# Peptides against a protein of PDB entry 2AUS: the designs that were tried, part 39

Target 1, 323 residues: chain A of PDB entry 2AUS
Amino acid sequence: ADIKREVIVKDDKAETNPKWGFPPDKRPIELHIQYGVINLDKPPGPTSHEVVAWIKRILNLEKAGHGGTLDPKVSGVLPVALERATRVVQALLPAGKEYVALMHLHGDVPEDKIRAVMKEFEGEIIQRPPLRSAVKRRLRTRKVYYIEILEIDGRDVLFRVGVEAGTYIRSLIHHIGLALGVGAHMAELRRTRSGPFKEDETLVTLHDLVDYYHFWKEDGIEEYIRKAIQPMEKAVEHLPKIWIKDSAVAAVAHGANLTVPGIVKLNAGIKKGDLVAIMTLKDELVALGKAMMSTQEMIERSKGIAVDVEKVFMPRDWYPKLW

## One batch from the design tools (peptide; made by RFdiffusion4, then SolubleMPNN)

Design b1_p11_8_s1 (from b1_p11_8, 5 letters changed)
Fold by OpenDDE base, seed 1:
Parts: sequence; C-alpha cells; structure tokens
Structure b1_p11_8_s1 (fold): chain B 323 residues (1-323), chain A 11 residues (1-11)
Amino acid sequence: as target 1 above (323 residues)
Amino acid sequence: LPARRPYRPFE
C-alpha cells in the first residue's frame, strides 16, 4: 500500500477555479459525512455487517459499506464508507492488509526453528478458501509480503503479517503448524491495516461515534464527528491517480470516459487494466475507472480513451459543463 | 483523538 508513485505532469499550465467543487478539507459537515469513510475499530463479537448496520443507525445513514469482511471474533481496522462514498469500498477490497495474530502451537518447538519456518512463509503461498467463504474453494496463490515475529512465549507466537487481499491467516497458521510438525491454531487475530487505513489517530470505536454524533446533534459541536470521518479520497490514496482539467470534470461526473486531452498529471506505472482514481486538481475524487492505456501511452498520445469510467462519485453540478 | 496504542494481545 505504501508504493510511492511518481507524478508526471502533462500540462504544467493547467489552473483550477477555486469556486468549483468541494475539496475534502472544505466540505460542510453534512457533505463531509455524505462523502465519508470511517476508520472503524471493529470490536470482537459482531459481524462486519452488524457493525455497518449499527453505524447506519448511530449516524442516521441510508447507505454504508465496508472495505473487507472481518470475522465476528476478529477486531481492528474496518473501513466503513458512508452514503455517496459507499462504493469506494471497491478500491479497498483488493488492497493489502496487515494483521497481528496470536498463534498457539500444539507442541514445544525451539524458538530458532519457529523463526526459521515462519520466514519460509514469506512470499507466495497456496491456500484453499475456508468453507464459510462465498468464494469458490479452489486452490489459489496469495502473497505474504512480510512476517514479523513480535514475541514468542513458549507455545504462543505473536506476529505481524502483511498479506495480499483474501489471504486467510487461519489457514496460514495451520500450515505453519504443520511445517513445525506439532500443529497450530489461531488464538487471536486483529487487523491493523486495510490499504491506506491503519491504526492511527483516525481509528474510532462505535462508542466514539455515538458520543461524537451526540456532541454534534445535541451540543452543535461538529469537530469530533468531522475528525472521526475521513474524506472518501482517503480510501483511494493507494491507487494510481490521474488528475484532470476542470473542463473535463463535469463530463466524467456525467459518466463520460476520460480522454487523453483531459489529463493534467498522472502517476507513473499505470498499466492497461489497472484500477485508477480520477481526481480534480483540488484532489477531489471524481470517479474510479479502468485504465485503457499505460502511463506512457497517456503521455505520448494526443487523443483516445485513457480511462473507462466505472464508478462516479462526484455530483454532476460541482463543476460546470464546459462542452 | 488520543493516538490508539498498537494492539498488544498480551496486555
């Protein structure tokens, strides 16, 4: 998720009208909520769907969605996209995830052997989805980006693990236990990261949300609820971005594909087929789409469809029609 | 908002 992407400027003279749009930092509180994402600390116990339903009740929302299911017993980072931002969760589903897991070994194993074997599970692993998964139970490869052993206490192994989306930590622990020869199970699991969302000052509980909503509605204090909700643009920070001219924004907001002349700047390393975020020059999310060209093609070509627009977020009226 | 301490399952 921390891929630093170079920004290539195609049009260095492109200006933006400060009167158009609503930059993330300048949204009225109601509009901020409509385009918000909560970095929720999901408690253990409830399902991710129950937690989303509670957030909808607490904040009086019609729609919300989560950035990837956590099991009932699993706590930690659950991004919850609100209202008009609900569909931004599609950017988070494929995002890498980090967990802290407690593995319990079913026998005694020397610490050196534990460390050696766990290091061998960095890289590509073969997994079968669990029975409870809606995903077809086909064997598939998944990337383990890193394993960091935090603590070993006898048969208990606390570790941090960075994984590709849809890696099952329970299955990983089971395979580690088999490789150690004694067997193992997952005792505890917490998600510490989901793409751009991590354990930081933005992480809030359901209790925090109740209190902050009360302070806003009863006391007129919007500061707390404003801080508790991230702009939807946060949910696309990990994606490659394309910044467009003010004159192209309304067309894209109406569902038109992005053409090459509309591009002001873009990230390096975009490939055909990549999910990309289309941004204004004020860093407002206009839409998500599929790149139809590479970064290089978008620079070299004077015309053509750069992005097939799949999901529009920006209202049609934030920018004027200039066509 | 107080910076939430990293999850420490052993605490």
Scores: peptide ipSAE 0.018, ipTM 0.553, DockQ to the pose 0.056
Fold by OpenDDE base, seed 4:
Structure b1_p11_8_s1 (fold): chain B 323 residues (1-323), chain A 11 residues (1-11)
Amino acid sequence: as target 1 above (323 residues)
Amino acid sequence: LPARRPYRPFE
């Protein structure tokens, strides 16, 4: 998620009309909610679906969705996309995750051996999805990006782990325990990151949401509910971006594919088949789509379909039809 | 539904 992407400018003279659209920082509160994502601190106990249902009730919403299931016992970062932003969760499902896990060892192991063996689990691991997973139980590789041991207290090992989406920390801990020769189980798990969403000042509880919604509705204080909800654009920060001309925005918002002439600037390193975010020059999310060209092809070509538009987010009326 | 708690400002 932290890959800094170079921005290549294709049209340095492209301007944007300040009267068109609604930049993420300038949305009225109702519109901000309609295009919002909550960085929720999911409590242990409820399912991710129950938590989404509660948020819908608290905020009086018709629809919401979450950016990747946390098991009932797992707490921490659960992105919840609201209303018109609900479908942005598809950008978060494939995103890397970070967890803090407590592993309990079933026997005594020297600290040096714990550290050495856990280091061997950085990189590619072979996993089988758990029985309770909706995913087909085929053996698959997953990347462990890093393991950081935070604390070792006898048989309890607290560690931070960065992983590819759909890595099962419970299975990782089981395999670490086997490699240590004593066995282990996952005592506690907290998700501290889901793509661009982290355990930071934007993290809010269900209680915070109840209070903040009350302050808005009963006291007229919008500040807290505004801060508690991130713009949907946050949910695509980790994706490669393509910024388009004002004249192309309405067409893409109507579901037209992005053609090469509509591109103003783009990230380096886009490959054919990549999920990309189509943005306005005001950093508003227009749509998600599949890249039909590489970055290089989008620079070199004068015409053709650059992005197959799969999911439109922007309303059709935010930008005028200029064709 | 979680009960209302005393307001915690964003620190």
Scores: peptide ipSAE 0.008, ipTM 0.480, DockQ to the pose 0.125; fails the geometry check
Fold by OpenDDE base, seed 5:
Structure b1_p11_8_s1 (fold): chain B 323 residues (1-323), chain A 11 residues (1-11)
Amino acid sequence: as target 1 above (323 residues)
Amino acid sequence: LPARRPYRPFE
């Protein structure tokens, strides 16, 4: 999520009409909710699906979805996309994750050996998905981006770990325990990050949502519920972006593929096949799609399909048809 | 907003 992407400008004269669309920071509260994502602090106990059902009841919503399952016993960052934003969770599924884990060792190990062995687990690891996973139980590689030991207390090891999507921390801890020669198990787990969502001021509880919804509906105070819900655009901050002309927005909002002439600016390093976010010049999410060209091809070519549009988010009427 | 306790898994 913290990868700074260079922005290449293709059309420096492109302007946007301020009367068209709804920038993420200027949506009426009802519209903000319709295009919102909650950075939920999931409590331990309930399933991710039960928590989503509770949010729908609390906020009187028809639809919601989560940005990647947390097991019942696992707490922490669960992005919950609301209403029209529900399908933005597809951008969060492949995103990196961070956890804080408590590992309990089944024997005594010198601290220096714990530190040395855990450092060897940074990089590529081989995992088999657990029995309860919907994923086929074949061996697969996963990246461990970093392991940071926070505290060692006898047989208890508290650590932060950054991992590729679909890395199983329980399996990692089991393998660390085997490498230490004593065995280990996962005592506790909390997710501290899911792509652009982290433990920050935007993190909210179910109780916060109850109170904030009450303040809005009964007291007319929208400030708290507005702050508790992030714009759906936050859920795509980690993706490469393509910004388009006002004249292309309505076509893409109707499900047309993005063609090269519609591009105003784009991130560097887009490859063919990448998931990309199509944005307006006001940083509104129009659609998600698959890049059909590299960044370089999108700069050099005068025509062709730049993005195969897979999912539209923007309403068809926010921008006029200019074709 | 109530100050959230940082995650302390030893508590």
Scores: peptide ipSAE 0.013, ipTM 0.550, DockQ to the pose 0.064
Fold by OpenDDE base, seed 3:
Structure b1_p11_8_s1 (fold): chain B 323 residues (1-323), chain A 11 residues (1-11)
Amino acid sequence: as target 1 above (323 residues)
Amino acid sequence: LPARRPYRPFE
């Protein structure tokens, strides 16, 4: 998520009409909610689905979805995409995640050995998904990006861990315990990051949402609920982006594939098969799609399908049909 | 928004 992507400009003369679309910062409150994502602090206890159902009730919504399941006992960052933005969770499922975990050791181990062994778990690890997961129970490699030990208190080890999507921290802790020779289990877990969503000023509770909705509906104060909801574009910040001409926006919004002539600028390092965000020149999310070309091919070619459009978010009427 | 205290699992 933190990888700065270079922006390559193909058409430096391309302008955008300020009258078309609704930039994330200019959406009326109702429209902002329709295209919103909540950075929810999920409490321990409820399932991620129960929490999504509560948000729907609190905010009087028809649809919502979450950016990756947290177990009932697990708290912290749960992105909840609202209404028209519900499908943006597709961008968050493959995103890297960070956790703070409490590991309890089943025996005494010298602190130096704990530190040394945990450092060896940075990099590639082999995991088998748990029985309760919808994922096929095949052995698979996962990346542990970093392990930061925060505190060691006897048999209790508090640590921060950055991991590839679908890494099971419970299984990681089990393997660390085996490597230490004493065994271990996960005592506590909190998710501190899910792609672009982290513990920051945007993190909100269910209680905050109740209060903020009340302030809006009963007192006419929209400021709090507006701040509590991020634009859906936040949920794609970690993806490679392609910015398109105004003349291409309506076609893509109707589900047409993006062709090379429609590209104004794009991120470097796009590979064929990558999930990409198609953006307007006002940084509005038009669609998610699969790159059919590399960045280099999109630069060198004059024609062809650049992106196979998978999920359209933008309404069809925000930009005029110019074809 | 009140500055949320960082997660302190031991508090």
Scores: peptide ipSAE 0.012, ipTM 0.540, DockQ to the pose 0.063; fails the geometry check

Design b1_p11_8_s2 (from b1_p11_8, 5 letters changed)
Fold by OpenDDE base, seed 2:
Structure b1_p11_8_s2 (fold): chain B 323 residues (1-323), chain A 11 residues (1-11)
Amino acid sequence: as target 1 above (323 residues)
Amino acid sequence: MPKRRPYVPFE
């Protein structure tokens, strides 16, 4: 998620009208909630679906969705997208994840052997999804980006792990235990990162949301609930971006594909088939779509479909029709 | 902040 992407400018003279749209920092509280994402600290016990249902009850919402299932016993970072932002979770599903795990070994193993074997699990691993997963139980390759051992206490191994989306830490620990020759199980698991969402000042509990909603509704204090909800644009920070001119915004907001003449600036390294975020010059999310061209093709071509628009977020009336 | 918690089913 921390990949700094170069920005290539195609039109250095393109300006934006300050009267159009609602930049992420300038949304009224009701509109901020309608286009919001909560960085929730999911408690252990409930399912991710139960937690989403509770958030809808607490905040009086019709719709919400989560940025990737945590098991009932797993705590930590659960992005919950609200109302009009609900489908922004599709940007978070393929994003990398980080966890802190406690592994319990079923026998005594020298610390040097634990460290050596766990290092061999960095890179590509073969996994089968657990029986309880709605995902087809086919063998699949997954990337382990890093394993950092935090503590070893006899048979207990505390470690941080960065993984590709849909890597099962329980299965990883089982395979580590087999490689150690003694067996192992996952004692505890916390998710510390889901794409751009991490353990930081934006992480809030269900209890915080209850308190902050009451401060807003009963006391007229918006500040806490405003800080507890991130703009939907946070959920696309890890994606490659294409910024469009004001005259293209209304067309894309109506579901038209983005054409090359609409592009003001774009990230380097976009490939055909990539999920991209279409942004205004005020960093407002207009839509998610599939790149139909590379960055290079979008620079060199004067015409053609740059992005196949899959999901519009921006309302049709935020920008005028300029065609 | 004073905690103003009505009972919520996750408590």
Scores: peptide ipSAE 0.008, ipTM 0.548, DockQ to the pose 0.406
Fold by OpenDDE base, seed 3:
Structure b1_p11_8_s2 (fold): chain B 323 residues (1-323), chain A 11 residues (1-11)
Amino acid sequence: as target 1 above (323 residues)
Amino acid sequence: MPKRRPYVPFE
């Protein structure tokens, strides 16, 4: 999520009409909610689905979805996409995640050996998905980006871990315990990051949402509920972006594929097959799609399909048809 | 922040 992507400009003269669209900062509160994502602090106990159902009840919503399951016992960062934004979770499922974990060792191990062995688990690891996962139980490689030991107290090891999506921390801890020769299990787990969502001032509880909704509906104070909901564009911050001409926005909003002439600027390092966010020049999310060209091909070519549009978010009427 | 309702645990 923290990779700064270079922006390559194809059309430096392209302007945007300020009367068209609804930039994330200019959405009325009802529209902001319709295109919102909550950075929820999921409590331990409930399932991620129960928590989403409660949010729907609290905020009087028809639809919501989460950016990746947390087990009932696992707390912390659960992005919950609302209403029209519900499908933006597609961008969050493949995103890297961070956890703080408590590992309990089944025997005494010198601290120097704990530190040395845990360092060896940075990089590529082989995992088998647990029986409870909807994923086929095939061996698969996963990346551990970093392990930071926070505290060692005898047999208890508190650590921060950054991982590729679908890395099982329980399985990682089991393998660390095997490598230490004593065995280990996961005592506690908290998710501290899911892509662009982290533990920060945007993190809110279910209780906060109850109070903030009442302040809005009963007192007419929208400030709290507005701050508690992030624009859906937050959920795509980690994706490579393509910014398009105003004249291309309505076509993409109708589900047309993005063609090369519609591109104003784009991130460097897009590969064919990458998930990309199609943005307006006002940083509004139009659609998610699959790159059909590399960044270089999108620069060099004068025509062709740049992005196969998979999911439209923007309403069809925010920009006029200019074709 | 005003708390208008008692904390009900979401169990």
Scores: peptide ipSAE 0.009, ipTM 0.539, DockQ to the pose 0.650
Fold by OpenDDE base, seed 1:
Structure b1_p11_8_s2 (fold): chain B 323 residues (1-323), chain A 11 residues (1-11)
Amino acid sequence: as target 1 above (323 residues)
Amino acid sequence: MPKRRPYVPFE
């Protein structure tokens, strides 16, 4: 998720009007909530859907959605997008995940052999989705980006694992156990990362949200609830970005496709078909869309559809119509 | 706020 993307400037003279829009740092608290994402520490026990329902109740929200299901017994990083930001979760579903897992071995294995075998599971693995997944049980490849063994205590192996979205850690542990010859099961699992959301100062509990909402509503103190909610732009930090002219913002906010003349700057390495975030020059999320051109084509061409706009987030009135 | 300690499942 930490792909540093080069920024290519197409129009170095493009200015932005400071009176237009609402940059993430300048949103009133109500507007910040409407365009918010919570980095929730999901407790073990409840489903991800129950937790989203609780957040809606706690914060008096009409809509919310989560950035990828955690099983009831699994704790940790669950991004919860709020209200008008609810659909930003589509950017998080395909994002890489990190977990800390406790694997219990069903027999004694030398530590050197444990380390050697677990290292062989870095890279492409073949998985079958579990019976409980709504996904067709077809064999599929998944990437294991890294395995970091944290601790080995007899038959207990604590490890960090970075994986492609929809990798099943339970299945990984089962296959590691088979490769070790003794068998294994997943004893504990915590998600430590979901794309740009990680275990940091932004991670909050349901209890924190209750308290912070109370401080706002009863005591008039906005500071805590403001810090507990990230701007929706956080949920797209891992995506390639295209920054557009102020004159193009209102058109895209009305659902028009982004054309090449509207581009001010863009990330390198965009390919046709990539999910991209369309941003203002003030780093406000306008829309998500599908790239119809590469970065190179967007630079070299004078005209054409650069992005097929799939989902608008920005209100239509934040920027004036300049067409 | 204190940095939440990384969850160590062995604590």
Scores: peptide ipSAE 0.008, ipTM 0.491, DockQ to the pose 0.056
Fold by OpenDDE base, seed 5:
Structure b1_p11_8_s2 (fold): chain B 323 residues (1-323), chain A 11 residues (1-11)
Amino acid sequence: as target 1 above (323 residues)
Amino acid sequence: MPKRRPYVPFE
């Protein structure tokens, strides 16, 4: 999520009408909720589905979805996309994850050996999905981006780990235990990051949501519930972006593919096949789609389909039809 | 604002 992407400007004269759309920070509270994502601190105990059902009851919502399952016993960062934003979770599924894990060793191992062996697990690892996974149980590679040992207390090893989506920390700990020669198991696990969502000032509990909804509905105080819900645009911060002309917004909002003439600016390093976010000049999410061109092709070409639009988020009436 | 419970590892 912290990858700074260069922004290439294709049309430096492109202006936006301030009367059109609803920028993420200018949405009325009801509209902010309709296009919102909660950075939920999931408690241990309930399933991710039970927690989503509770949020729907607390906030009186018809629809919601989560940005990647946490097991019942696992706590921490669970992005919950609300109402019209529900399908933005597809941008979070492939995103990197961070965890803090407690590993319990089944024998005594010198600290220097623990540190040395755990460092060897940074990079590509071979994993088999656990029995309860909906994924076919074939061997697959996964990236471990980093391992940071926080504390070692005898047989207990507390560590932070950054991983590719769908890396199983329980399986990683089992393999570390085998490499140490004593065996190990996962005692505790917390997710501290899911793409752009982390443990920060935006993380909220189910109790916070109950209180904040009450303050809004009974006391007329919207400030707390407004701060507890992030705009859906937060859920795409880690994606490469393409910003489009006001004249292209309504067409894309109707499900038309983005053509090259509609592009004002774009991130560097887009490849054909990448998931991209189509944005207005006011940083509003219009749609998600598949890049049909590289960044370089989108700069050099005068025509053609730049993005195959897969999912529209913006309402059709926020921008006028200019075709 | 209710005080955030810090994540205490091992609790």
Scores: peptide ipSAE 0.008, ipTM 0.498, DockQ to the pose 0.075

Design b1_p11_8_s3 (from b1_p11_8, 6 letters changed)
Fold by OpenDDE base, seed 1:
Structure b1_p11_8_s3 (fold): chain B 323 residues (1-323), chain A 11 residues (1-11)
Amino acid sequence: as target 1 above (323 residues)
Amino acid sequence: MPKRKPYKPFE
């Protein structure tokens, strides 16, 4: 998910007014929460939906959404987008995931054979969605980006796995067990990454959120709750970005499509049909949209619709109308 | 903030 994207500058003279907008680092605490995403350490036991409901109660929120379901028994990284940021989860659903899994083998297998067979599961795999998924049970390909064996203890295999969104680790382990000839099951699973969200200093528990909200509301200390909530812009770090002129921001915030003249700089490698983040020159998320042009077309063309704007996040009043 | 220990599934 750490695709370093080159930044191509189209207008090197474009300036931004420091009085307009609310950069992620300069949002008042209430506004920061309204445009926030929690990197939650989901406990084992509850559903992802129950955990989102608890966060809404703890933080006194009307709306929240999660960046991809974890099963009840699965712990770890669950991005929870808050209030006005709730829809940013759409950027996280297609994002790659990392897990640490414990696989239990149903027979004895030499370690060399375990390592050899697990390496063969790197790349494209064929999976059938489990019965519990709302998805049609059609066979589909999924990418396993990497498998890193952390430890082998007899029949227990601890491994890290990077996967395409909607890869079922339980099914992967079942197929590995079949390939080993002894069978296997998933004993434990933790999600360690969901796109830009990982196990780092930003990872917080439900207990942390209770305490931090209390410190803010009862003691007037906002520092902890501010650190516990990431700006919504974090949830789009993995997307290709297009930075726009101050004069284009209000139009896009009103739901207008981004036209080529509004572009100041953009990431390389945007293709037609890609999900892109439209940003201000202060790295504020304006909107998500579908690229209607490649990066090259956006550079070479003087006019046309660059991005079909699908989801606006920025309020209409943060930037003046300059049209 | 204390650095959370990396999850050790065997602890």
Scores: peptide ipSAE 0.008, ipTM 0.474, DockQ to the pose 0.060
Fold by OpenDDE base, seed 2:
Structure b1_p11_8_s3 (fold): chain B 323 residues (1-323), chain A 11 residues (1-11)
Amino acid sequence: as target 1 above (323 residues)
Amino acid sequence: MPKRKPYKPFE
């Protein structure tokens, strides 16, 4: 998620009208909530679906969705997209995840052997989804980006692990236990990262949300609930971006595909088929779409469909129709 | 704002 992407400017003279749109920092509180994402600290016990249902009740919302299921016993980072932002979770589903896990070994193993074997699980692993997963139980390759052993206490191994989306830590621990020859199980698991969402000052509990909603509704204090909700643009920080001119915004907001003449600047390294975020010059999310061209093709071509628009977020009236 | 306790599985 921390991939710094180079920005290539195509039109250095393109300006934006300050009267149009609602930049992420300038949304009224009601609009901020309608286009919000909560970095929720999911408690252990409830399902991710139950937690989303509670947030909808607490904040009096019609719709919400989560950025990737945590098992009932798993705590930590659960991005919850609100109302008009609900579908931004599609940007978070393919994003990398980090966990802190407690593995319990079923026998005694020398620490040096634990460290050596766990290092061999960095890279590509073969997994089968657990029985409880709605995902087809086909064998699949997944990437383990890193394993960091934090502590070893006899048979208990605390470790941090960075993984590709849909890697099952329970299955990883089972395979580590087999490789150690003694067997192992997952005692505890916490998700510490989901794409751009991590354990930081933006992480909030269900209790925090109850209190902050009360302060807003009863006391007229917006500050706490405003800080507890991130703008939907946070949920696309890890995606490659294409910034468009003001005259293209209304067309894309109406569901038109982005054409090459609409592009002001773009990230390097976009490939055909990539999920991309279409942004205004004020860093407002207009839409998500599929790149139909590479970055290089978008630079070299004067015309053609650059992005197939899959999901519009921006209201149609934030920018005027300029065609 | 109450400071969140960092995740410490051994605490």
Scores: peptide ipSAE 0.009, ipTM 0.487, DockQ to the pose 0.063
Fold by OpenDDE base, seed 3:
Structure b1_p11_8_s3 (fold): chain B 323 residues (1-323), chain A 11 residues (1-11)
Amino acid sequence: as target 1 above (323 residues)
Amino acid sequence: MPKRKPYKPFE
């Protein structure tokens, strides 16, 4: 998520009409909610689905979805996309995740050996998905980006871990325990990051949402509920982006594929097959799609399909048809 | 600050 992507400009003369669209900072509160994502601090106990159902009840919403399941016992960062933004969770499912985990060892191990062995688990690991996962139980490689040991107290090891999406921390801890020769299990787990969502000032509880909704509906104070909800564009910050001409926005909003002439600027390092965010020049999310060209091909070519549009978010009427 | 209402998670 923290990879700064270079921006390559194709059309330096392209302007945007300030009267068209609704930039994330200019959405009325009702529209902000319709295109919102909550950085929820999921409590331990409920399922991620129960928590989403509660948010729908609290905020009087018809639709919501979460950016990746946390087990009932697991707390922390659960992005919950609201209403029209519900499907932006597609961008968050493949995103890297961070956890703080408590590992309990089943025997005594010298601290130096714990540190050395845990360091060997940085990089590529082989995992088998647990029986409870909807994923086929095939062996698969996953990346552990980093392991940071926070504390060692006898047989208890507190550590931070950054992982590729769909890495099972319970399985990682089991393998660490095997490598240590004593065995281990996951005592506690908290998710501290899901792509662009982390433990920061945007993290809110279910209690906060109840209070903030009441302040809005009963007291007419929208400030708290506005701050508690992030724009859906937050959920795509980690994706490579393509910014398009105003004249291309309505076509993409109608589900047309993005063609090369519509591109104003784009991130470097897009590969064919990558999930990309199509943005307006006002940083509004128009759609998610699959790149049909590399960044280089999108620069060099004068025509062709740049992005196969998979999911439109922007309403069809925010920008005029200019074709 | 508006007075926060007691949160009842199960009502």
Scores: peptide ipSAE 0.009, ipTM 0.491, DockQ to the pose 0.756
Fold by OpenDDE base, seed 5:
Structure b1_p11_8_s3 (fold): chain B 323 residues (1-323), chain A 11 residues (1-11)
Amino acid sequence: as target 1 above (323 residues)
Amino acid sequence: MPKRKPYKPFE
């Protein structure tokens, strides 16, 4: 999520009408909720689905979805997309994850050996999905981006781990235990990051949401519930972006593919087949789509389909039809 | 805002 992407400007004269759309920071509270994502601190105990159902009840919502399942016993960062933003969770499924894990060793191992062996698990690992996974139980590679040992207390090893989406920390700990020669199991697990969502000031509990909704509905104080909900644009911060002309926004909002003439600026390093976010010049999310061209092709070409539009988020009436 | 309890994995 922290990858700074270069921005290439294709049309430096492109202006935006301030009367059109609703920038993420300027949405009325009801509209902010309709296009919101909660950075939820999921408690241990409930399923991710039960927690989503509770949020829907607390906030009086028709629809919501989560940005990747946490097991019942696992706590921490669960992005919950609300109402019209519900489909933005598709951008979070492939995003990297971070966890803090407690590994319990089944025998005594010198600290230097623990540190050395755990460092060898950075990089590509071979995993088999657990029995309860909906994924076919075939061997697959996954990336471990980093392992940071936080504390070692005898047989207990506390560590931070950054991983590719769908890496199983329980399986990683089992393999570390085998490599140490004593065996190990996962005692505790917390997710500390899911793409752009992390443990920061934006994280909130279910209790916070109850209180903040009450302050809004009974006391007329919207500030707390406004701060507790992030704009849906937060959920796409880690994606490569393409910014489009005001004249292209309504067409894309109607489900038309983005053509090259509609592009004002774009991130460097887009490849054909990448998931991209189509943005207005006011940083509003219009749609998600599949890049049909590289960044270089989108710069050099005068025509053609740049993005195959898969998921529209913006209402059709926020921008006028200019075709 | 109430202070979050830090995650204490050894408690």
Scores: peptide ipSAE 0.008, ipTM 0.485, DockQ to the pose 0.067; fails the geometry check

